# Ledger of designs, part 163: peptides against a protein of PDB entry 5EIB

Target 1, 366 residues: chain A of PDB entry 5EIB
Amino acid sequence: VDLEPGTMDSVRSGPFGQIFRPDNFVFGQSGAGNNWAKGHYTEGAELVDSVLDVVRKESESCDCLQGFQLTHSLGGGTGSGMGTLLISKIREEYPDRIMNTFSVMPSPKVSDTVVEPYNATLSVHQLVENTDETYCIDNEALYDICFRTLKLTTPTYGDLNHLVSATMSGVTTCLRFPGQLNADLRKLAVNMVPFPRLHFFMPGFAPLTSRGSQQYRALTVPELTQQMFDSKNMMAACDPRHGRYLTVAAIFRGRMSMKEVDEQMLNVQNKNSSYFVEWIPNNVKTAVCDIPPRGLKMSATFIGNSTAIQELFKRISEQFTAMFRRKAFLHWYTGEGMDEMEFTEAESNMNDLVSEYQQYQDATAD
Target 2, 366 residues: chain A of PDB entry 5EIB as posed
Amino acid sequence: VDLEPGTMDSVRSGPFGQIFRPDNFVFGQSGAGNNWAKGHYTEGAELVDSVLDVVRKESESCDCLQGFQLTHSLGGGTGSGMGTLLISKIREEYPDRIMNTFSVMPSPKVSDTVVEPYNATLSVHQLVENTDETYSIDNEALYDICFRTLKLTTPTYGDLNHLVSATMSGVTTCLRFPGQLNADLRKLAVNMVPFPRLHFFMPGFAPLTSRGSQQYRALTVPELTQQMFDSKNMMAACDPRHGRYLTVAAIFRGRMSMKEVDEQMLNVQNKNSSYFVEWIPNNVKTAVCDIPPRGLKMSATFIGNSTAIQELFKRISEQFTAMFRRKAFLHWYTGEGMDEMEFTEAESNMNDLVSEYQQYQDATAD

## One batch from the design tools (peptide; made by RFdiffusion4, then SolubleMPNN)

Design b2_p18_5_s2 (from b2_p18_5, 15 letters changed)
Fold by OpenDDE base, seed 5:
Structure b2_p18_5_s2 (fold): chain B 366 residues (1-366), chain A 18 residues (1-18)
Amino acid sequence: as target 1 above (366 residues)
Amino acid sequence: MSELEKKIEEARRKKAEL
């Protein structure tokens, strides 16, 4: 789905364009112009019914519909505005199904789009209320991984999207292969989301290796485990050491010893015990899938529900507040019929979310 | 109408008044 036709042509002409049914390409002509209000109330609202018709058709073809997965950018008007409109409409029609998102967070290091803080804040407000699980994929973190870890001098969107695809493949492993932990979206929510509003995850993927060091790197369970829990390996620009893990899932892929995985996972928890809440028992879950990802002998994927995610929301909130106090570009949103009050409501709800994460960070077992 | 549909209709109305 896109409000711009050119994106669909790029997907269709791409190496995987034939995987998607032609009738499942729904697109507009006018775009959102990086405006959430265009995506949510005007241009997106004109297109959303056509998307819902496709969603219904695909849902009816499912033997057992678990829920929905949306991949979107929170910086752009289509991904942010129309994406959150679509989430709301799907939630209204399928209130008993899981809503899962891969939400790409904007970064000034990657995009010069001035209104991204508005689009992101307005989107987060919708995600708090209308999603059950949100993987926070932060362009800030992806850029830093590409630059610092992968040793790319000038990271491209292609480099970032490669990390996104690896992460998405990793976190969906248990859904795609039988007999795994979190084999369905509802079990994932039960294991990962102890509090309904606190459903924002920090994903991570290992191994991350620069091209120059690939030949010298052994892929071992200890090295994967160590890298997966490294703050520099998080796909969200948050330091887990500044917060506490509410829940963790680790997904290993490849031929390895389950015993060795369990030993290394116990060791890393014990080493990092101060960064876990003590009042959620058995809050770390581990899965091993014998099937490695393409081109790797083994990998590990991390899913963390951490109170440190508040750093991401604080960054967005600070940028939002700096613009909103100046009423900068508000006329672009109000010109689409949006109320200025919705900005204040979205800011408030995101600040409440930050406060909730802080409350659970400071909570003790006593 | 859902609350979302009301918001969409309100936004459309406000846009048409501009």
Scores: peptide ipSAE 0.360, ipTM 0.906, DockQ to the pose 0.925
Fold by OpenDDE base, seed 3:
Structure b2_p18_5_s2 (fold): chain B 366 residues (1-366), chain A 18 residues (1-18)
Amino acid sequence: as target 1 above (366 residues)
Amino acid sequence: MSELEKKIEEARRKKAEL
């Protein structure tokens, strides 16, 4: 789905364009112009019914519908505005199904779009209320991984999207292979989300290796485990050491010893015990899939629900507040029928979310 | 019990059922 036709033509002409049904390509003509309100109330609202018709048709063809997965950017008007409209509409029609998102967070290091803090804040407000699971993929973290870890001098969107695709493949492993931990979206939510509003995850992937170092790196379970828990490998721009893990899932892929995985996972938990809440029992879950990802002998994917993710929301909130106090560009949103109060409500809800994370960070087992 | 304590206890219960 896109509000611009050119994106659909690129997907259709791409190496995987034929895996999608032609009728499942829904697109607009005018775009959202990086405006959440255009995506949510105008251009997106005109297109949403056509998307819902496709969603219904695909849902009716499912023997066992678990839920929905949305991949979107929170900086752009289509992904942010229309994406959150779709989430709301799907939630209304399918209230008993899981809503899962891969939400790409904007960063000033990657984009010059000045209104991204508005689009992100308005989107986070919708995600807090209408999603069950949100993987926070931060363009700042992706850029820093590409530059520092992968040794790319000038990271491209292609380089960032490669990390996104690896992460998405990793976190969906348990859904695609039978007999795994978190084999369905609801079990994942039960394992990862102890509190309904605190459903924002920091993903991580290992191995991350520069092209120059690939020949010298042995892929071992200890190295994967160590890298997966390294703050520098988090796909969200927060330091897990500044918070506490509520829950963690680790998904290993490839031929490896389950005993070695369990030993290394126990060792990393013991080493990092101060960064876990003590009042949630069995809050680390591990899965092993014998099937490696394409081009790797083995990998590990991390999913963390940490109170440190509040750093990401604080960054967005600070940028939002600095713009909103000046009423900068508000007329672009109000001109699409949006009320100024919706900005204040979205800011308030995001600040409440930050406060909730802090409350659980400071909570002790009495 | 505080609202937080109730939520913590609910989280413990949910984790024990898995």
Scores: peptide ipSAE 0.023, ipTM 0.493, DockQ to the pose 0.015
Fold by OpenDDE base, seed 2:
Structure b2_p18_5_s2 (fold): chain B 366 residues (1-366), chain A 18 residues (1-18)
Amino acid sequence: as target 1 above (366 residues)
Amino acid sequence: MSELEKKIEEARRKKAEL
């Protein structure tokens, strides 16, 4: 789905364009112009019914519909505005199904789009209310991984998208292969989301290795486990050491000893015990899939529900507040019929979310 | 109309008045 035809043509003509049904390409002509209100109330609202018709058709073809997965950017008008409109419309029609998102967070290091803090804040407000699970994929963290860990001098969107694709492949492993922990979206939600509003995940992938070091690196379970829990390996720009893990899932892929995985997972928990909440029992889950990702002997994917994710929301909130106090570009949104009150509601709800994470960070077992 | 449909219709109305 896109409000611009050129993106859809690029996907259709691309190496994987043939995996999608032609009738499932739904696109507009005018774009959103990086405006959430165009995506949500005008251009997106004109297109959403045609998307819902496709969603219904594909849902009716499912033997057992678990839920929906949306991949979108929160910085642009289409991904943010139309994406959250689509989430709301799907939630209204399928209230008993899981809503899962891969939400790409904007960063000033990657994009010069001035209105990204508005689009992100307005989107986060919708995600808090209308999603069950949200993987926070932060362009700042992706850039920093590419630069610092992968030793890429000038990270490209291709390099960032490679990390996104590896992460998405990792977190969906249990859904795609039989006999795994978290084999359905509902079980993942039960294991990862102890409180309904606190459903934002910090993903990570290992191994991440520079091309120059790849030939010298032995892939071992201890090294994967160590890298997966390293703050520099998180795909959200948060330091887990500044918060506490509510829940964790680790997904190992490749031929390895389950015993060795369990030993290393126990060791990393014990070494980092101060960074876990003590009042959530059995809050770390581990899965092993014998099928490695393409081009690797083994990998590990991390999913963390950490109170440190508040650092990401604080960054967005600070940027939002600095613009909104000046009423900068506000007329672009109000000119699409949006109310200024929706900005203050979205800011308030995001600040409440930050306060909730802080409350649970400071909570002790009584 | 859902609350969302009302918001969309209100936004469309406001846009047409501008």
Scores: peptide ipSAE 0.358, ipTM 0.906, DockQ to the pose 0.903
Fold by OpenDDE base, seed 1:
Structure b2_p18_5_s2 (fold): chain B 366 residues (1-366), chain A 18 residues (1-18)
Amino acid sequence: as target 1 above (366 residues)
Amino acid sequence: MSELEKKIEEARRKKAEL
């Protein structure tokens, strides 16, 4: 789905374009112009019914519909505005199904789009209320991984999207291979989301290795385990050491010893015990899938529900506040029929979310 | 009409008044 035809044509003509049904390509002509209000109330609202018709048709063809997965950006107008409109409309029609998102967070290091803080804040407000699970994929973290860890001098969207793809493949492993931990979206939510509003995940992937160092790096369970818990390998730009994990899932892929995985997972928890809440029992879950990812002998994917994720929301909030106090570009949104009150409500709800994470960070078992 | 549909209609109305 896109409000611009050119993006859809690129997907259709791409190496995987044939895996999608032609009738499942729904697109507009005018785009959103990086405006959340165009995506949510005008251009997106004109297209949304056509998307819902496709969603209904595909849902009816499912033997067992678990829920929905949306991949979108929060910086643009389509991914943010129309994406959150779709989430709301799907939630209204399928209130008993899981809403899962892969939400790409904007960063000034990656994009010069000045209104991204507005689009992100307005989107987070919708995600707090209407999603059950949100993987926070932060372009700032992806850029820093590409530059610092992968030793890419000038990270491209291709380099960032490679990390996104690896992460998405990792976190969906248990859904794609029967008999694993978190084999359905509802079980994932039960294991990962102790509080309904606190459903924003910090993903991570291992191995992350520069091309020049790949030949010298052994892929071992200890190295994968160490890397996936390293703050430098988080796909969200927050330091887990500044917060506490509410819940963690680790998904190992490839031929390895379950015993060695369990030993290394226990060791890393013990080393990082100060960064876990003590009042949620059995809050670390581990899965092993014998099928490695394409091109790797083994991998580990990390899913963290951490109170440190508030650092990401604080960054967006600070950028939002700096613009909103000046009423910068507000006429672009009000010109689509939005009220300034909707900005204030979205800012308030995101600040409440930050406060909730802080409350659970400071909570003790006593 | 859902609350969301009302918000969409209100936004469309406000846009048409500009």
Scores: peptide ipSAE 0.358, ipTM 0.905, DockQ to the pose 0.898

Design b2_p18_5_s3 (from b2_p18_5, 11 letters changed)
Fold by OpenDDE base, seed 2:
Structure b2_p18_5_s3 (fold): chain B 366 residues (1-366), chain A 18 residues (1-18)
Amino acid sequence: as target 1 above (366 residues)
Amino acid sequence: MSELEKKIAEARAKRAAA
């Protein structure tokens, strides 16, 4: 789905374009112009019914519909505005299904789009209310991984998208292969989301390898475990050491000893016990899939529900506040029918979310 | 109409009046 035809043509002409049904390509002509309001209330609202017709058709063809997975950006008008409109409409029609998102967080390091803080804040407000699980894929973290860890001098969207693809492949492993922990979206939600509003995850991946650096470094289980818990391998720009893990899932892929995995996972928890809440028992879950990812012998994917994720929301909130106080570009949104009140409500809800994370960070087992 | 449908209709009406 896109409000621009050119994106769909690029997907269709791509190496995997033929895996999608032609009738499932739904697109507009006018784009969103990086405006959430165009995505949510005008241009996107004209297209949403045609998307819902496709969603209904595909949902009816499912033997067992678990839920929905949306991949979108929060900086752009289509992904942010139309994406959150679609989430809301799907939730209204399918209230008993899991809503899962891969939400790409904007960063000034990656994009020059000045209105991204508005689009992100307005989107986060919708995600808090209308999703069950949200993977926070932060363009700032992806850029920093590419530049600092992978030593790429000029990270490209291709490099960032490679990390996104590896992470998405990792977190969906349990859904795609039989006999795994968190084999369905609802079980994942039960294990990862102790409080309904606190459903934002920091993903991580090991090994981090650049495109073309086929260093077949045979990573060991200890090295994978250590890298997976390293803040430098997190796909969200927050330091887990500044917060506490509410819940963690680790997904190992490849031929390895389950016993060795369990030993290393216990060791890393014990070494980092101060970074876990003590009042959620058995809050770390581990899965092992014998099938490695393409081109790797072994990998580990991390899913963390950490109170440190408030750093990401604080960054967006600070950028939002700096723009909104000046009423910068606000007329682009109000001209599409929005009220300033919707901005203040979205800001308030995101600040409440930050306060909730801080409250649970400071909570003791009484 | 859902609350969302009302908001969409209101937004469209405001845009058409502008």
Scores: peptide ipSAE 0.167, ipTM 0.823, DockQ to the pose 0.805
Fold by OpenDDE base, seed 1:
Structure b2_p18_5_s3 (fold): chain B 366 residues (1-366), chain A 18 residues (1-18)
Amino acid sequence: as target 1 above (366 residues)
Amino acid sequence: MSELEKKIAEARAKRAAA
């Protein structure tokens, strides 16, 4: 789905364009112009019924519908505005189904789109209320990984999207292969989301290795385990050491010893025990899938529900506040029928989310 | 009409009047 036809044409002409049904390509003509209000209330609202018709058709063809997965950006008008409109509409029609998102967080290091803090804040407000699980894929973190870890001097969207695809493949492993931990979206939510509003995950992937060092790096269970818990491997720009893990899932892929995985997972938890809440028992879950990802002998994917994710929301909030105090570009949104009150409500709800994470960070076992 | 549908309709009406 897109409000621009050119994006859809790129998908159709791409190496995987043939895996999608032609009738499942729903697109507009005018785009959202990086305006959340265009995506949510005007241009996107004109297209949403056509998307819902496709969603219904595909849902009816499903033997056992678990829920929905949306991949979108929060910086752009279509992904943010229309994406959150779709989430709301799908949740109204399918209230008993899991709403899962892969939400790409904006960064000034990656995009010069000045209104991204507005689009992100307005989107987060919707995601807090209308999603059950949100993977926070932060362009800030992706850029830093590409530059610092992968040694890419000029990271491209292609390089960032490669990390996104690896992460998405990793976190969905348990859904795609039988006999795994978190084999369904509801089970994932039960294991990962102890509090309904605190459903924002920091993903991580291992191995992350520069092209020049790949040939010299052994892939071992200890190295994967150490790397996936390293703050530098987090796909969200927050330091887990500044917060506490509420819950963790680790997904190993490839031929490895379950015993070695369990030993290494126990060791890393013990070494990092200060960064876990003590009042959630058995809050770390581990899965092993014998099927490695393409081009790797083994990998590990990390899913963390950490109170440190408030750093990501604080960054967005600070950027939002700096613009909103000046009423910068606000007329672009009000001209699409939005009220300034909707901005204040979205800011308030995101700040409430930050406060809620902080409360659970500071909570002690009685 | 859901609250969201009302907000969408209101936003469209405001845009059309501008």
Scores: peptide ipSAE 0.222, ipTM 0.859, DockQ to the pose 0.786
Fold by OpenDDE base, seed 5:
Structure b2_p18_5_s3 (fold): chain B 366 residues (1-366), chain A 18 residues (1-18)
Amino acid sequence: as target 1 above (366 residues)
Amino acid sequence: MSELEKKIAEARAKRAAA
């Protein structure tokens, strides 16, 4: 789905364009212009019914519909505005299904779109209320991984999207292969989301190796485990050491010893025990799939529900507040039918979310 | 119990039953 036809044409003409049904390409003619309000109230609102018709058709074809997975950018008007409109409409029609998102967080290091803080804040407000699970894929973190870890001098969107795709493939492993931990979206929510509003995840993928070092790296379970829990490997720009894990899932792929995985997972938990809440029993879950990802002998995917995610929301909130106090570009949103009150409500709800994470971070077992 | 303590207790109970 896009409000611009050119993006859809690029997907259709791409090497994987034939994976998607032609009738499932829904697109507008006038893009959102990086305006959440255009995505949510005007241009996106005109297109949403056509998307819902496709969603209904595909849902009816499912033997057992678990829920929905949306991939969107929170910086752009289509992904943010129309994406959150679509979430709301799907939630209204399918209130008993899981709503899962891969939400790409904006970064000033990656995009020159000045209104991204508005789009992100308005989106987070919707995601707090209308999603069950949200993977926070932060362009700040992706850029830093590309530059620092992968040693890419000039990271491209292609490089960032490679990390996104690896992460998405990793976190969906249990959904795609039988007999795994979190084999369905609801089970994932039960295991990962102890508190309904605190459903924002820090994903990570290992191995991440620079091209120059690939030939010298042996892939081992200890190395995967160590890298997966490294703050520099998080796909959200948060330091887990500044918070506490509420829940963790680790998904190993490839031919490895379950015993060795369990030993390494126990070791990393013990080493980092101060960064876990002690009052959530069995808060670390591990899965091993014997099928490696393409091109790797083994991998590990991390899913963390951490109170450190508040660092991401604080970053967005600070940027939002700096713009909103100046009423910068506000007329672009109000001109599409928004009220200034919606900005204040979105800011308030995001700040409440940050406060809630902090309360659970400071909570003791006693 | 505070609302927070109640939510924590509910989360503990849910995890102990899973």
Scores: peptide ipSAE 0.033, ipTM 0.605, DockQ to the pose 0.015
Fold by OpenDDE base, seed 3:
Structure b2_p18_5_s3 (fold): chain B 366 residues (1-366), chain A 18 residues (1-18)
Amino acid sequence: as target 1 above (366 residues)
Amino acid sequence: MSELEKKIAEARAKRAAA
């Protein structure tokens, strides 16, 4: 789905274009112009029914519909505005289904789009209410990985998207291979989301590999385990050491000893015990899939529900506040039928979310 | 119990049942 036709043509002409049904390409003509309100109330609202018709058709063809997975950017107008409209409409029609998102967070280091803080804040407000699980993929973290870890002097969107694709492949491993931990979206929610509003995940993985690195270093299970808990491997721009893990899932891929994985996972928990809440029992879950990622002998993917993720929301809130106090660009949104109150509500809800994370961070087992 | 304590208890119960 896109509000621009050129994206669909690129996907259709791409190496995987034939895996999608032609009728499942829904697109507009005008785009959102990086405006959440165009995505949510005008251009996106005109297209949403056509998307819902496709969603219904595909849902009816499912033997067992678990839920929905949306991939979108929160900085743009289509992914943010239309994406959150679509989430709302799907939630209304399928209230008992899991809503899962891969939400790409904007960064001033990656994009010059000045209104990204508005689009992100308005989107987070919708995600808090209408999603069950959100993987936070932060363009700032991706950029920092590319620049600092991968030593790419000029990271491209291709480099960032490689990390995104590796992360998405990792976190969906248990859904794609039967008999694993978190084999369905609902079980994932039960294991990862102890509190309904606190459903924002910090993904990470090891090894960090560039598309150009032919030299796959064979990592060991201890090295994978250590790297997947390293803050430098997190795809969200927050430091886990500044918060506490509510829940963690670790997904190993490749031929390895389950015993060795369990031993290393126990060791890393014990070494990092101060970074876990003690009042959530069995808050670390581990899965092993014998099927490695393409090109790797083994990998580990991390899913963290950490109170440190408040750093990401604080960054967005600070940027939002700096713009909103000046009423900068508000006429672009109000001209599409938005009220200024929607901005203040979205800001308030995001600040409440930050406060909730802090409250659980400071909670002790009595 | 505080509201926080209730939510913690609910979270514990949910995880114990899973």
Scores: peptide ipSAE 0.113, ipTM 0.713, DockQ to the pose 0.015

